# Peptides against a protein of PDB entry 6TME, part 256

Target 1, 324 residues: chain A of PDB entry 6TME
Amino acid sequence: NRLKRAYIALQAWKKAFYSDPFNTAANWVGPDVCSYKGVFCAPALDDPSVLVVAGIDLNHADIAGYLPPELGLLTDVALFHVNSNRFCGVIPKSLSKLTLMYEFDVSNNRFVGPFPTVALSWPSLKFLDIRYNDFEGKLPPEIFDKDLDAIFLNNNRFESTIPETIGKSTASVVTFAHNKFSGCIPKTIGQMKNLNEIVFIGNNLSGCLPNEIGSLNNVTVFDASSNGFVGSLPSTLSGLANVEQMDFSYNKFTGFVTDNICKLPKLSNFTFSYNFFNGEAQSCVPGSSQEKQFDDTSNCLQNRPNQKSAKECLPVVSRPVDCS
Target 2, 324 residues: chain A of PDB entry 6TME as posed
Amino acid sequence: NRLKRAYIALQAWKKAFYSDPFNTAANWVGPDVCSYKGVFCAPALDDPSVLVVAGIDLNHADIFGYLPPELGLLTDVALFHVNSNRFCGVIPKSLSKLTLMYEFDVSNNRFVGPFPTVALSWPSLKFLDIRYNDFEGKLPPEIFDKDLDAIFLNNNRFESTIPETIGKSTASVVTFAHNKFSGCIPKTIGQMKNLNEIVFIGNNLSGCLPNEIGSLNNVTVFDASSNGFVGSLPSTLSGLANVEQMDFSYNKFTGFVTDNICKLPKLSNFTFSYNFFNGEAQSCVPGSSQEKQFDDTSNCLQNRPNQKSAKECLPVVSRPVDCS

## One batch from the design tools (peptide; made by RFdiffusion4, then SolubleMPNN)

Design b2_p25_1_s2 (from b2_p25_1, 16 letters changed)
Fold by OpenDDE base, seed 2:
Structure b2_p25_1_s2 (fold): chain B 324 residues (1-324), chain A 25 residues (1-25)
Amino acid sequence: as target 1 above (324 residues)
Amino acid sequence: SSLIEKIHNEIKEKITKEVREKFRI
């Protein structure tokens, strides 16, 4: 039966624990898996008379161990939450048998290896949280072909470019922060119609910002800080009608910060510090509004405090990157 | 049902935390 398979899986997992500081699996004894701490049973979707393991929640258990291949026997699991543990190794390919997977959270662990391509095999997946791990290599383009509501990739070791397929994503939240992503932001980004929050912080991204960012009408948070972006801010950023938080700090941007950006109707915080901007509109000046916060620190602005020296500015400002 | 709702709420809380702690992301 399904619960017997679940028992085999959960007992294999308990054996794969190196440390269980809170004795979370202490009651993982006997065939009644529905009584196990962090195991949640529900009626099966195909037979309401049959009880199945539908969810795992081991969040914040500080468990050290690995995910054994026997977890592929948990075929009725739709919710798998094991964040804030010390699980190591790779995500087992046997999890491809969990065809009901809806939410997969393995965040804040010690997982390694390439992107867990098994996540691409789950047809009903809506939430993917793999942040705060040691996943490496390229992001598969196919991740953005999935009907995901959220994609958390931050604080990993992902490399290479952001896939052009990003424009196909239906996600409201996407985090790329604190990886090793390089190259330009794809122009297809403007096609992300459901996007509310996107974070690029602390990568090796470069080039000009694509004009298509201005098509992100539902974006409330746009953070591109701590990268290698160059050129002027796109004039199309005036299209960000719902942006509240915008951060371009710690880049190599040049040119003039316009009224059309600083007067965005929902803008509450705009940080453009630590760049090479050589001018700003009066609406961009810190303290010009009570409703909006600005930071213009460490640019090439005239008559502003805490700016870069002429010696630091001149080599960059005299050679503006044309983004046209 | 109740578990799904709980998890959705936890995700929402995480998103909110990330926005608040964006420099720590």
Scores: peptide ipSAE 0.019, ipTM 0.608, DockQ to the pose 0.051; fails the geometry check
Fold by OpenDDE base, seed 1:
Structure b2_p25_1_s2 (fold): chain B 324 residues (1-324), chain A 25 residues (1-25)
Amino acid sequence: as target 1 above (324 residues)
Amino acid sequence: SSLIEKIHNEIKEKITKEVREKFRI
């Protein structure tokens, strides 16, 4: 009986709660699991006459606890949303039995350990949100081989390089922000055919930006701020026909910010502050447009306010990194 | 399902919020 398995799983989970401040699991009593708060039943896909647990929504419950291995008995769950809790430990490998998993949100918890490789076992997964946890180590390259719509990795402890497989991703949104990623952005990034938003904020990324970024025709948000990027902005950024928000601030970029970037047709905000740019086109000057916002603060620009001193600029500007 | 729509809407709101929060960092 599927509901009996669900009952065992949910009772094991209730037992794994250390604190339930809102008494979310107060009604988790008896065999009628479909009446449980945050448990959603639906007809089974293989037998419409059978009711199964198809979804969990415990979002914003502030529950402290862990995910017990018995959750692997919830084999009909397609939606698992437990964000904004205080769940700790690791994601159970037993969740590999949840072969219908479509959306997995464990964001804003206290999960630890390596990337939850169990997520790679779900053939139908479209949404993965593991942000705001303590996940660490390398990203498995295989994450980008999955037909995901969104991948949220931000605010973790991930390290090493971004996998070159990123170019295979079908995701419209990918966040890397506030991790410990290092190395260059892979050139394969330009192959992300569905990409709308990508965020690299606050990592240890370095090197030159790949020219292939200019192939991201559908990107609306590109944020590479707070890294160690060097060299000039790629001239191919003129290809970002739909970019609305672009941020390169808090890097080590040099060279000239060109008209073809600042005149991008959908550009609403372009922040390139806190770099070592030594020139900008008139179209890049803050206040030059009513429709566009620019920030050129703390560069090496002549005749602009709030720039770095010659002492700070000279050592960097005199030794430009060639990205060719 | 109504649940999926609700979740998708919540996700959309979260994405929007994060995008907004990015500009505050």
Scores: peptide ipSAE 0.017, ipTM 0.610, DockQ to the pose 0.048
Fold by OpenDDE base, seed 5:
Formats: sequence, C-alpha cells, structure tokens
Structure b2_p25_1_s2 (fold): chain B 324 residues (1-324), chain A 25 residues (1-25)
Amino acid sequence: as target 1 above (324 residues)
Amino acid sequence: SSLIEKIHNEIKEKITKEVREKFRI
C-alpha cells in the first residue's frame, strides 16, 4: 500500500522535527496522510483508482529538524516544497527513489555538505531551488545536462569554476549569486538558447567576459556585479536585443562603454559603476534618456562626478588587459 | 494532474515575482 509507505515516511519525518512553531504537524496522526497539513494527494499516474502522496508543501513553517532516510518511501512525490524552514543536515540519498520528482525546493534552510547529487538522479526534474543554504564544494557539470527550467544556487558556499556544460542548459533562470565561484565564465554560455535571467553577483569570477554572451538574444536580466572581471566589455553585447536589466558594477573593467550597448532597445537599467572605464558614449551618460537609467559612478571617466582619483585609475588604465 | 499544474503555475508566478523583486534590490 503506497499510503502506508507514505505514513511510515511522514511519521519518521515528524519524529525528526526538533521544533514545529506553528504546530504544522499537529494533525499528522493516524493513517489518513491525505488529511495531513502540507500533504497533497492525487490519483497515481499508473493507477487512477489509487490515491498517492503527490506533493509536500511545508513552505514558511519554520520547522527545525532534518530529512530522515524514510522520506525515500514517498515514491509518488512530484512536488517537494519545504522552503523557509530550519531543516539541517544533508539531503538523503534515499530520495533517489522519488523518480517522479518535478519540483524540488529546499531553499532558505540550514542544509550542509556537497551539492545534493540525488537531484541528478531525478529524470523529470524541472525546478531546482537550493538557494540560501550552506551547500559547498564543486557544482557537478551534470546539472546543466538536465532539462531544467530554473536553477537557483545563490547564497551557498559553492566553489571552483562554472562548468563548461552550462551551454547545454535549457533553463530560463540560473542564479550563481553569493557563492565562491572562481575562474572565467565559459564561452559555451552563448549556447543557452532559453536563458532569460542569469545572475553572477558576489562571486570570485575573473578574466574577460566571453564574446559569446552577445548570443543570448532572449536574456532580459544579466547581472555580473561584484566579481573580478577585467578587460573591455565585449562589442557583441549589442546583440542583447531583449536585455532590460544589466549590471557590471564592482568589477575591474576597463576601456570605453559604447553607444551600441547603451542604445540596446529594451535596456531600462544599466549599471557599470565601480570599475575602471575611461570613456563612455553620450548615450551612456546618466540623465541622457528618460526611459533608461545609467550609473557610471566610481570609474575613470573625465568630466563626470564621483569618479576615482587619477592615482587609483592610472595603474589600471595604463595596463589594460587585452581580451583578444 | 490538475494539482501539479496548479502548483507549477503558482511556483512559476512566484519565481517570476521573486526574480522581479530580487532585481529590485
């Protein structure tokens, strides 16, 4: 009986709670698991006459505890949403038995350890949110070989380079923000045909931006702020026909910010502050457009307010990194 | 199932909203 297995899993999980401030699991009593708060039943895909636990939603329950191995008995779960809790420990490998997993949200918890490689075992996974945890180590390249719609990795402890497999991703949204990623953005990034939003904020990324970024025709948001990027902005950024929000602030960029970038047809906000740019086109000047916002603060621009001193600029501007 | 589709749509709307809000920070 599938519901009996679900009962065993849910009772094991209730025992793994250290605190349930909202008494969310107070009604988790008896065999009728479909009446449990945050448990959703549906007809099984293989037998519509059988009810199964198809979803868990414990979002915002502030539950402290861990995920016990017995959760692997929830074999019919397609939706697992437990964000904004205080769950700790590691994601159980026993969750590999949840072969119908479609959406997995464990964001805003206290999970630790390496990337939860069990997520790679789910053939139908479309949504992965593991942000605001303490996951560490390398991002497995295989994450981008999956047919995901969204990948949220931000606010963790991930290290090493971004995998070159990123170009294979079908995701519309990918967040890397507030990790410890290092190295260059892979040139394969331009192959992300479905990409709408990508966020690199607050990593240790470096090198030149790849020219292939300009191939991201569907991108509406591109944020590379608070990194160690160098060189000039690629001229190919003129290809970002749908970009609305673009941020390159808090890097080590040099050179000239061109008309072709600042005149992008959908551009509403372009921030390139806190760099070492030594020139900008008139179309890039803050206040030059009513429809566009620009920030050129703290660069090496002549005749602009709030720029770096000549002493700060000269050592960097006189030795531009060649990205050719 | 209708439930999965509903939750998926709610999540999609939430993602869109959260992403929009995140870029407003």
Scores: peptide ipSAE 0.018, ipTM 0.655, DockQ to the pose 0.051
Fold by OpenDDE base, seed 4:
Structure b2_p25_1_s2 (fold): chain B 324 residues (1-324), chain A 25 residues (1-25)
Amino acid sequence: as target 1 above (324 residues)
Amino acid sequence: SSLIEKIHNEIKEKITKEVREKFRI
C-alpha cells in the first residue's frame, strides 16, 4: 500500500525533527497521511483510483532536523518544497526512488556535503533550488544535461570551474552567485538558447569574458560582478538585444566601454563600476539618458568623478590583457 | 492540479522577487 509506505516515511521524518517551533507536525498522527499539515495527496498517475502522497510543502516551518533515508518510500512525490527550515546533513540517496520528482526546493537550510547527485537521477526534474546551504565541491557536469527550467546554486560552497556542459542547459534562470567557482566562463555559454537570467556574482571567476555571451539573445539579466575578470568587454555584447540589467562591477576589466553596449535597446541598468576602464562613450555616462541608469564609479576614466587615482590605474591600464 | 499551479505561482513569485532584489533573496 502506497499510503502505508508514506506513513512509514513521514513518521520517520517526524522522529528526525529536533525542533518544530510552529508545531507543523503536531497533526502527523495516525494512518491518514493526507490530513497531515504540509502533505498533499493526489490520484496516482498509474491508477486514478489510488490516492498517493504527491507533494510536500514545509516551506518556512523553521524545522530543525535531518532528512531520513525512509523518505525514499515517498515514491509518488513530484513536489518537494522544504525551504526556509533548519534541516541539516545530506540529501538521502534513497530519494533516487522518487522518480516523479518535478520540483525540488531545499533552499535556505543547513545541508552539507557534495552536490546532491540524487538530483541527477530524477528524469522529470524541472526546478532545482539548493541555494543558501553549505553544499561543497565540484558541480557535476551532468546537471546541465538535464531539461531544467531553473537552477539555483547560489550561496553555497561550490568550487572548481563551471562545466562546459552549461551550453546544453535549457534553463531560463541559472544562479552561481556567492560560491567559490573559478576559471573562465565556458565559451559554450552562448548555446544556452532559453537563458533569461544568469548570475555569477561573488565568485573567483577569471580570464576574459567569452565573445559567445553576445549570442544570448533572450538574456534580460546578466550579472558577472565581484569576480576577477580581465580584458575588454566583448564587442559582441551588442548582440544582447533584450538585456535589461547588466553588471560587470568589481572586476579587473580594462579598455573602452562602447556606444554599442550602452545603447542596447532594452538596457535599463548597466553597472561597470570598480574596474579599470580607461574610456567610455558619451552614451555610457551616468545621466546621459533618462531611461537608462549607468554607474561608472571607480574606474580610470578621465574627467569623471569618483575615479581611481593615476597611481592605481597606471600599472593596470598600461598592461591590458589581450583577449584575442 | 491546484497544488501544482499554486507551487508554480510561488516559484514565479520567487523568481520575480529575486530579479527585483538581484537574487539576494
Scores: peptide ipSAE 0.019, ipTM 0.633, DockQ to the pose 0.055; fails the geometry check

Design b2_p25_1_s3 (from b2_p25_1, 14 letters changed)
Fold by OpenDDE base, seed 5:
Structure b2_p25_1_s3 (fold): chain B 324 residues (1-324), chain A 25 residues (1-25)
Amino acid sequence: as target 1 above (324 residues)
Amino acid sequence: SSLIEKIYEEVKNKQTAEVKKKFNI
């Protein structure tokens, strides 16, 4: 009986709670698991006459606990949303039995250990949110071989380079922000044909930006702020015909910010502050447009307010990184 | 209910498409 397996799983999970401040699992009593708060039943895909546990939503429950291996008995679950809790430990490998998994949100928890490679085992997965946790180590290249619509990795402890397989991703949204990612952005990034939003904020990324970023014609948000990027902005950024939000602040960029970037047709905000730019086009000057916001603060610009001292600029500007 | 039903339909459609591809149907 599928509901009997679900009962075993849910009762094991209730026992794995250390704190349930909103008494979310107070009604998790007896065999009728479909009446449990945050448990959703549906007709089974293989037999519409059989009721199964199809989803779990415990979002914002502030539950402290862990995910027990018995959750692998929830074999009919396609939606697993447990964000904004205090769940700790690792994602159980037993979840590989949840072959219908479509949306997996464990964001804003206290999960630890390596990337949950069990997520790569789910053939139907479309949404993966693991942000705001303590996941560490290498990002597996195989994540980008998945047919995901969104990949949220931000606010973790990932320390790898970004895999070159990124160009295979079909995701519209990808977040790397607030990790320890290192190395260059792969040139294969320009192959992300469905990409709308990409966020690299607050990593240890370095090197030159790849010219292939300019091939991201559907990108509306591109944030590379708070990294170690060097060299000039690629002239190919003029190809970002749909970019609305662009941030390159808090890097080590040099050279000239061109008209071709600042005149992008949908650009609403362009922040390039806290770099070593030594010139900007008049179209990049803050207040030059009513429709566009610019921030040029803390660069090496002449005749602009709030710039770096000549002492700070000279060592960097006199040694430009050639990205050609 | 409605979200779960929609997700199950999408999963079913994906599985059907994968089966069709696998068996050349």
Scores: peptide ipSAE 0.287, ipTM 0.765, DockQ to the pose 0.049
Fold by OpenDDE base, seed 1:
Structure b2_p25_1_s3 (fold): chain B 324 residues (1-324), chain A 25 residues (1-25)
Amino acid sequence: as target 1 above (324 residues)
Amino acid sequence: SSLIEKIYEEVKNKQTAEVKKKFNI
């Protein structure tokens, strides 16, 4: 019986709670698991006459505890949302039995260990949110071989390079922000056909931006702020026909910010502050447009306010990085 | 980041609605 397995799983999970400050699991008593708060039942996809646990939503419950291996008995779960809790430990490998998993949100918890590779075992997964945890180590390249619509990785402890497999991703949204990623952005990034929004904020990324970024025709948000990027902005950024928000602030960029970038047809905000740019086109000057916001603060620009001193600029500007 | 939270809410709201409809949840 599927509901009997669900009962075993949910009772094991209730026993794994250290604190339930809102008494969310207070009604988790007896065999009628479909009456449990945050448990959603539906007709099974393989047999509409059978009722199964199809979803879990425990968002914002402030529950302290862990995920026990018995959760692998919830084999009919397609939606698992447990964000904004205090769950700790690792994601159980037993969740590989949840072959219908479509949305997995464990964000804003206290999960630790490597990337939860069990998520890669789910054939139908479309949404993955593991942000605001303590996941660490390398990102597995295989994450981008999944047909995901969105990948939220931000605010973790991930390190090493971004996998070159990123170009295979079908995701419209990817967040890398606030990790420890290092190295260059892979040139394969330009192959991300469905990409709308990508965020690299606050990593240890370095090197030149790849020219292939200009192939991201559907991108509306591109944020690479708070990294160690060097060299000039790629001239191919003129290809970002749909970019609305672009941020390159808090890097080590040099060279000239071109008219072709600042005149992008959908551009509403372009921040390039806190770099070492030594020139900008008139179209990039803050206040030059009513429709576009620019920030050129703390660069090496002549005749602009709030720029770096010549003493700060000269050592960097005199040693241009060739990205060709 | 306020940007990431905005992106998250936009994506999550759309996706969750589609899943709930697909699975009759």
Scores: peptide ipSAE 0.351, ipTM 0.891, DockQ to the pose 0.811
Fold by OpenDDE base, seed 2:
Structure b2_p25_1_s3 (fold): chain B 324 residues (1-324), chain A 25 residues (1-25)
Amino acid sequence: as target 1 above (324 residues)
Amino acid sequence: SSLIEKIYEEVKNKQTAEVKKKFNI
């Protein structure tokens, strides 16, 4: 019986709670698991006459505990939402039995260890949110071989380079922000045909921006702020026909910010502050447009307010990084 | 960041609605 397996799983999970401050699992008593708070039942996809547990939603429950291996008995779950809790430990490998998993949200918890490779075993996964945890080590290249619509990785402890497989991703949204990613952005990034929003904020990324970023025709948000990027902005950024929000602030960029970037047709906000740019086009000057916001603060610009001193600029501007 | 939270809310609300409809949840 599928509901009997679900009962075993949910009772094992209730025993794995250390604290339930809102008494969310208070009604988790008896065999009627479909009456449990945060448990959603539906007709099974293989047999509509059979009721199964199809979803879990325990968002914002402040539950402290862990995920026990018995959760692998929830074989009909397509939605698993447990964000904004205090769950700790690792994601159980037994969740590989949840072959219908479509949305997995474990964000804003205390999960630790490597990337949860069990997520790679789910053939139908479309939404992955593991943000605001303590996941560490390398991002597996195979994450981008999956037909994901969204990938939220931000606010973790991920290290190493971004995999070159990123160009295979079908995701519209990818967040890398607030990790320890290092190295260059892969040139394969320009192959992300469905990409709308990408965020690299607050990593240890470096090198030149790849010219292939200009091939991201559907991008509306591109944020590369708070990294170690060097060289000039690629002239190919003029290809970002749909970009609305662009941020390159808090890097080591040099050279001239061109008209072809600042005149992008959908651009509403362009922040390039806290770099070493030595010139900008008149179209990039803050207040030059009513429709566009610019920030040129703390660069090496002549005749602009709030710029770096000649002493700070000269060592960097006199040694431009060639990105050719 | 406020940007990431906005992106998250927009994507999550859309996907969750589609999945709930698909699975009759």
Scores: peptide ipSAE 0.226, ipTM 0.775, DockQ to the pose 0.857
Fold by OpenDDE base, seed 3:
Structure b2_p25_1_s3 (fold): chain B 324 residues (1-324), chain A 25 residues (1-25)
Amino acid sequence: as target 1 above (324 residues)
Amino acid sequence: SSLIEKIYEEVKNKQTAEVKKKFNI
């Protein structure tokens, strides 16, 4: 019986709670698991006459505990949302039995260890949120072979390079922000045909921006701020016909910020502050447009306010990185 | 099921909006 398995799983999970400050699991008593707070039942996909546990939503419950291996008995769960709790430990490998998983949100918890590779075992996974945890090590390349709509990786301890497989991603949203990713952005990024929003904020990324970024015609948000990027902005950024928000601040960029970038048709905000740009087009000047906001602060621009000193600029501007 | 689809879209949209707000984008 599927509900009997769900009962075993949910009772094991209740025992794995160290603290339930809102008494969320107070009604988790008896065999009627469909009455449990945060448990959602639906007709089974294979037999509409059978009621199954199809979803878990324990978002914002402040529950301290861990995920026990018995959660692998919840084989009919398509939605697993435990956002904003205090769950610790690792994601159980037994969750590989949840073959109907569509959305997995374990964000804002205390999970540790490597990337939860069990997520790669779910054939129907569309939404992955593992942000605001302590996941560490390398991002598995296979994450981008998944037909995901969104990938939230931000605010973890992920290290190494971004996989070249990124270009295979069908995701509209990808967040890498606030990790320890290093190396260059892969040239394959331009193949992300469905990408709307990508965030690289606050990593150890470096090198030149790949020209292939200009192929991201559907991108509305591109944030590469707070990294170690060098060289000039790619001239191909003029291809970002739908970009609204663009941030390159807090890098080591040099060269000239061109009209072709600042005149992008949907550009509403372009931040390129805290770099080493030595020139900008008149269309890039803050206050030059009523429709567009620009920030050119703390560059090496002539006749602009709040720029770096000649002493700070000269060592960098005199040694531009050629990205050609 | 209609319930699963509703929850999916609500969560997806909420998470996207939350990320935008957190990163000021």
Scores: peptide ipSAE 0.124, ipTM 0.652, DockQ to the pose 0.088

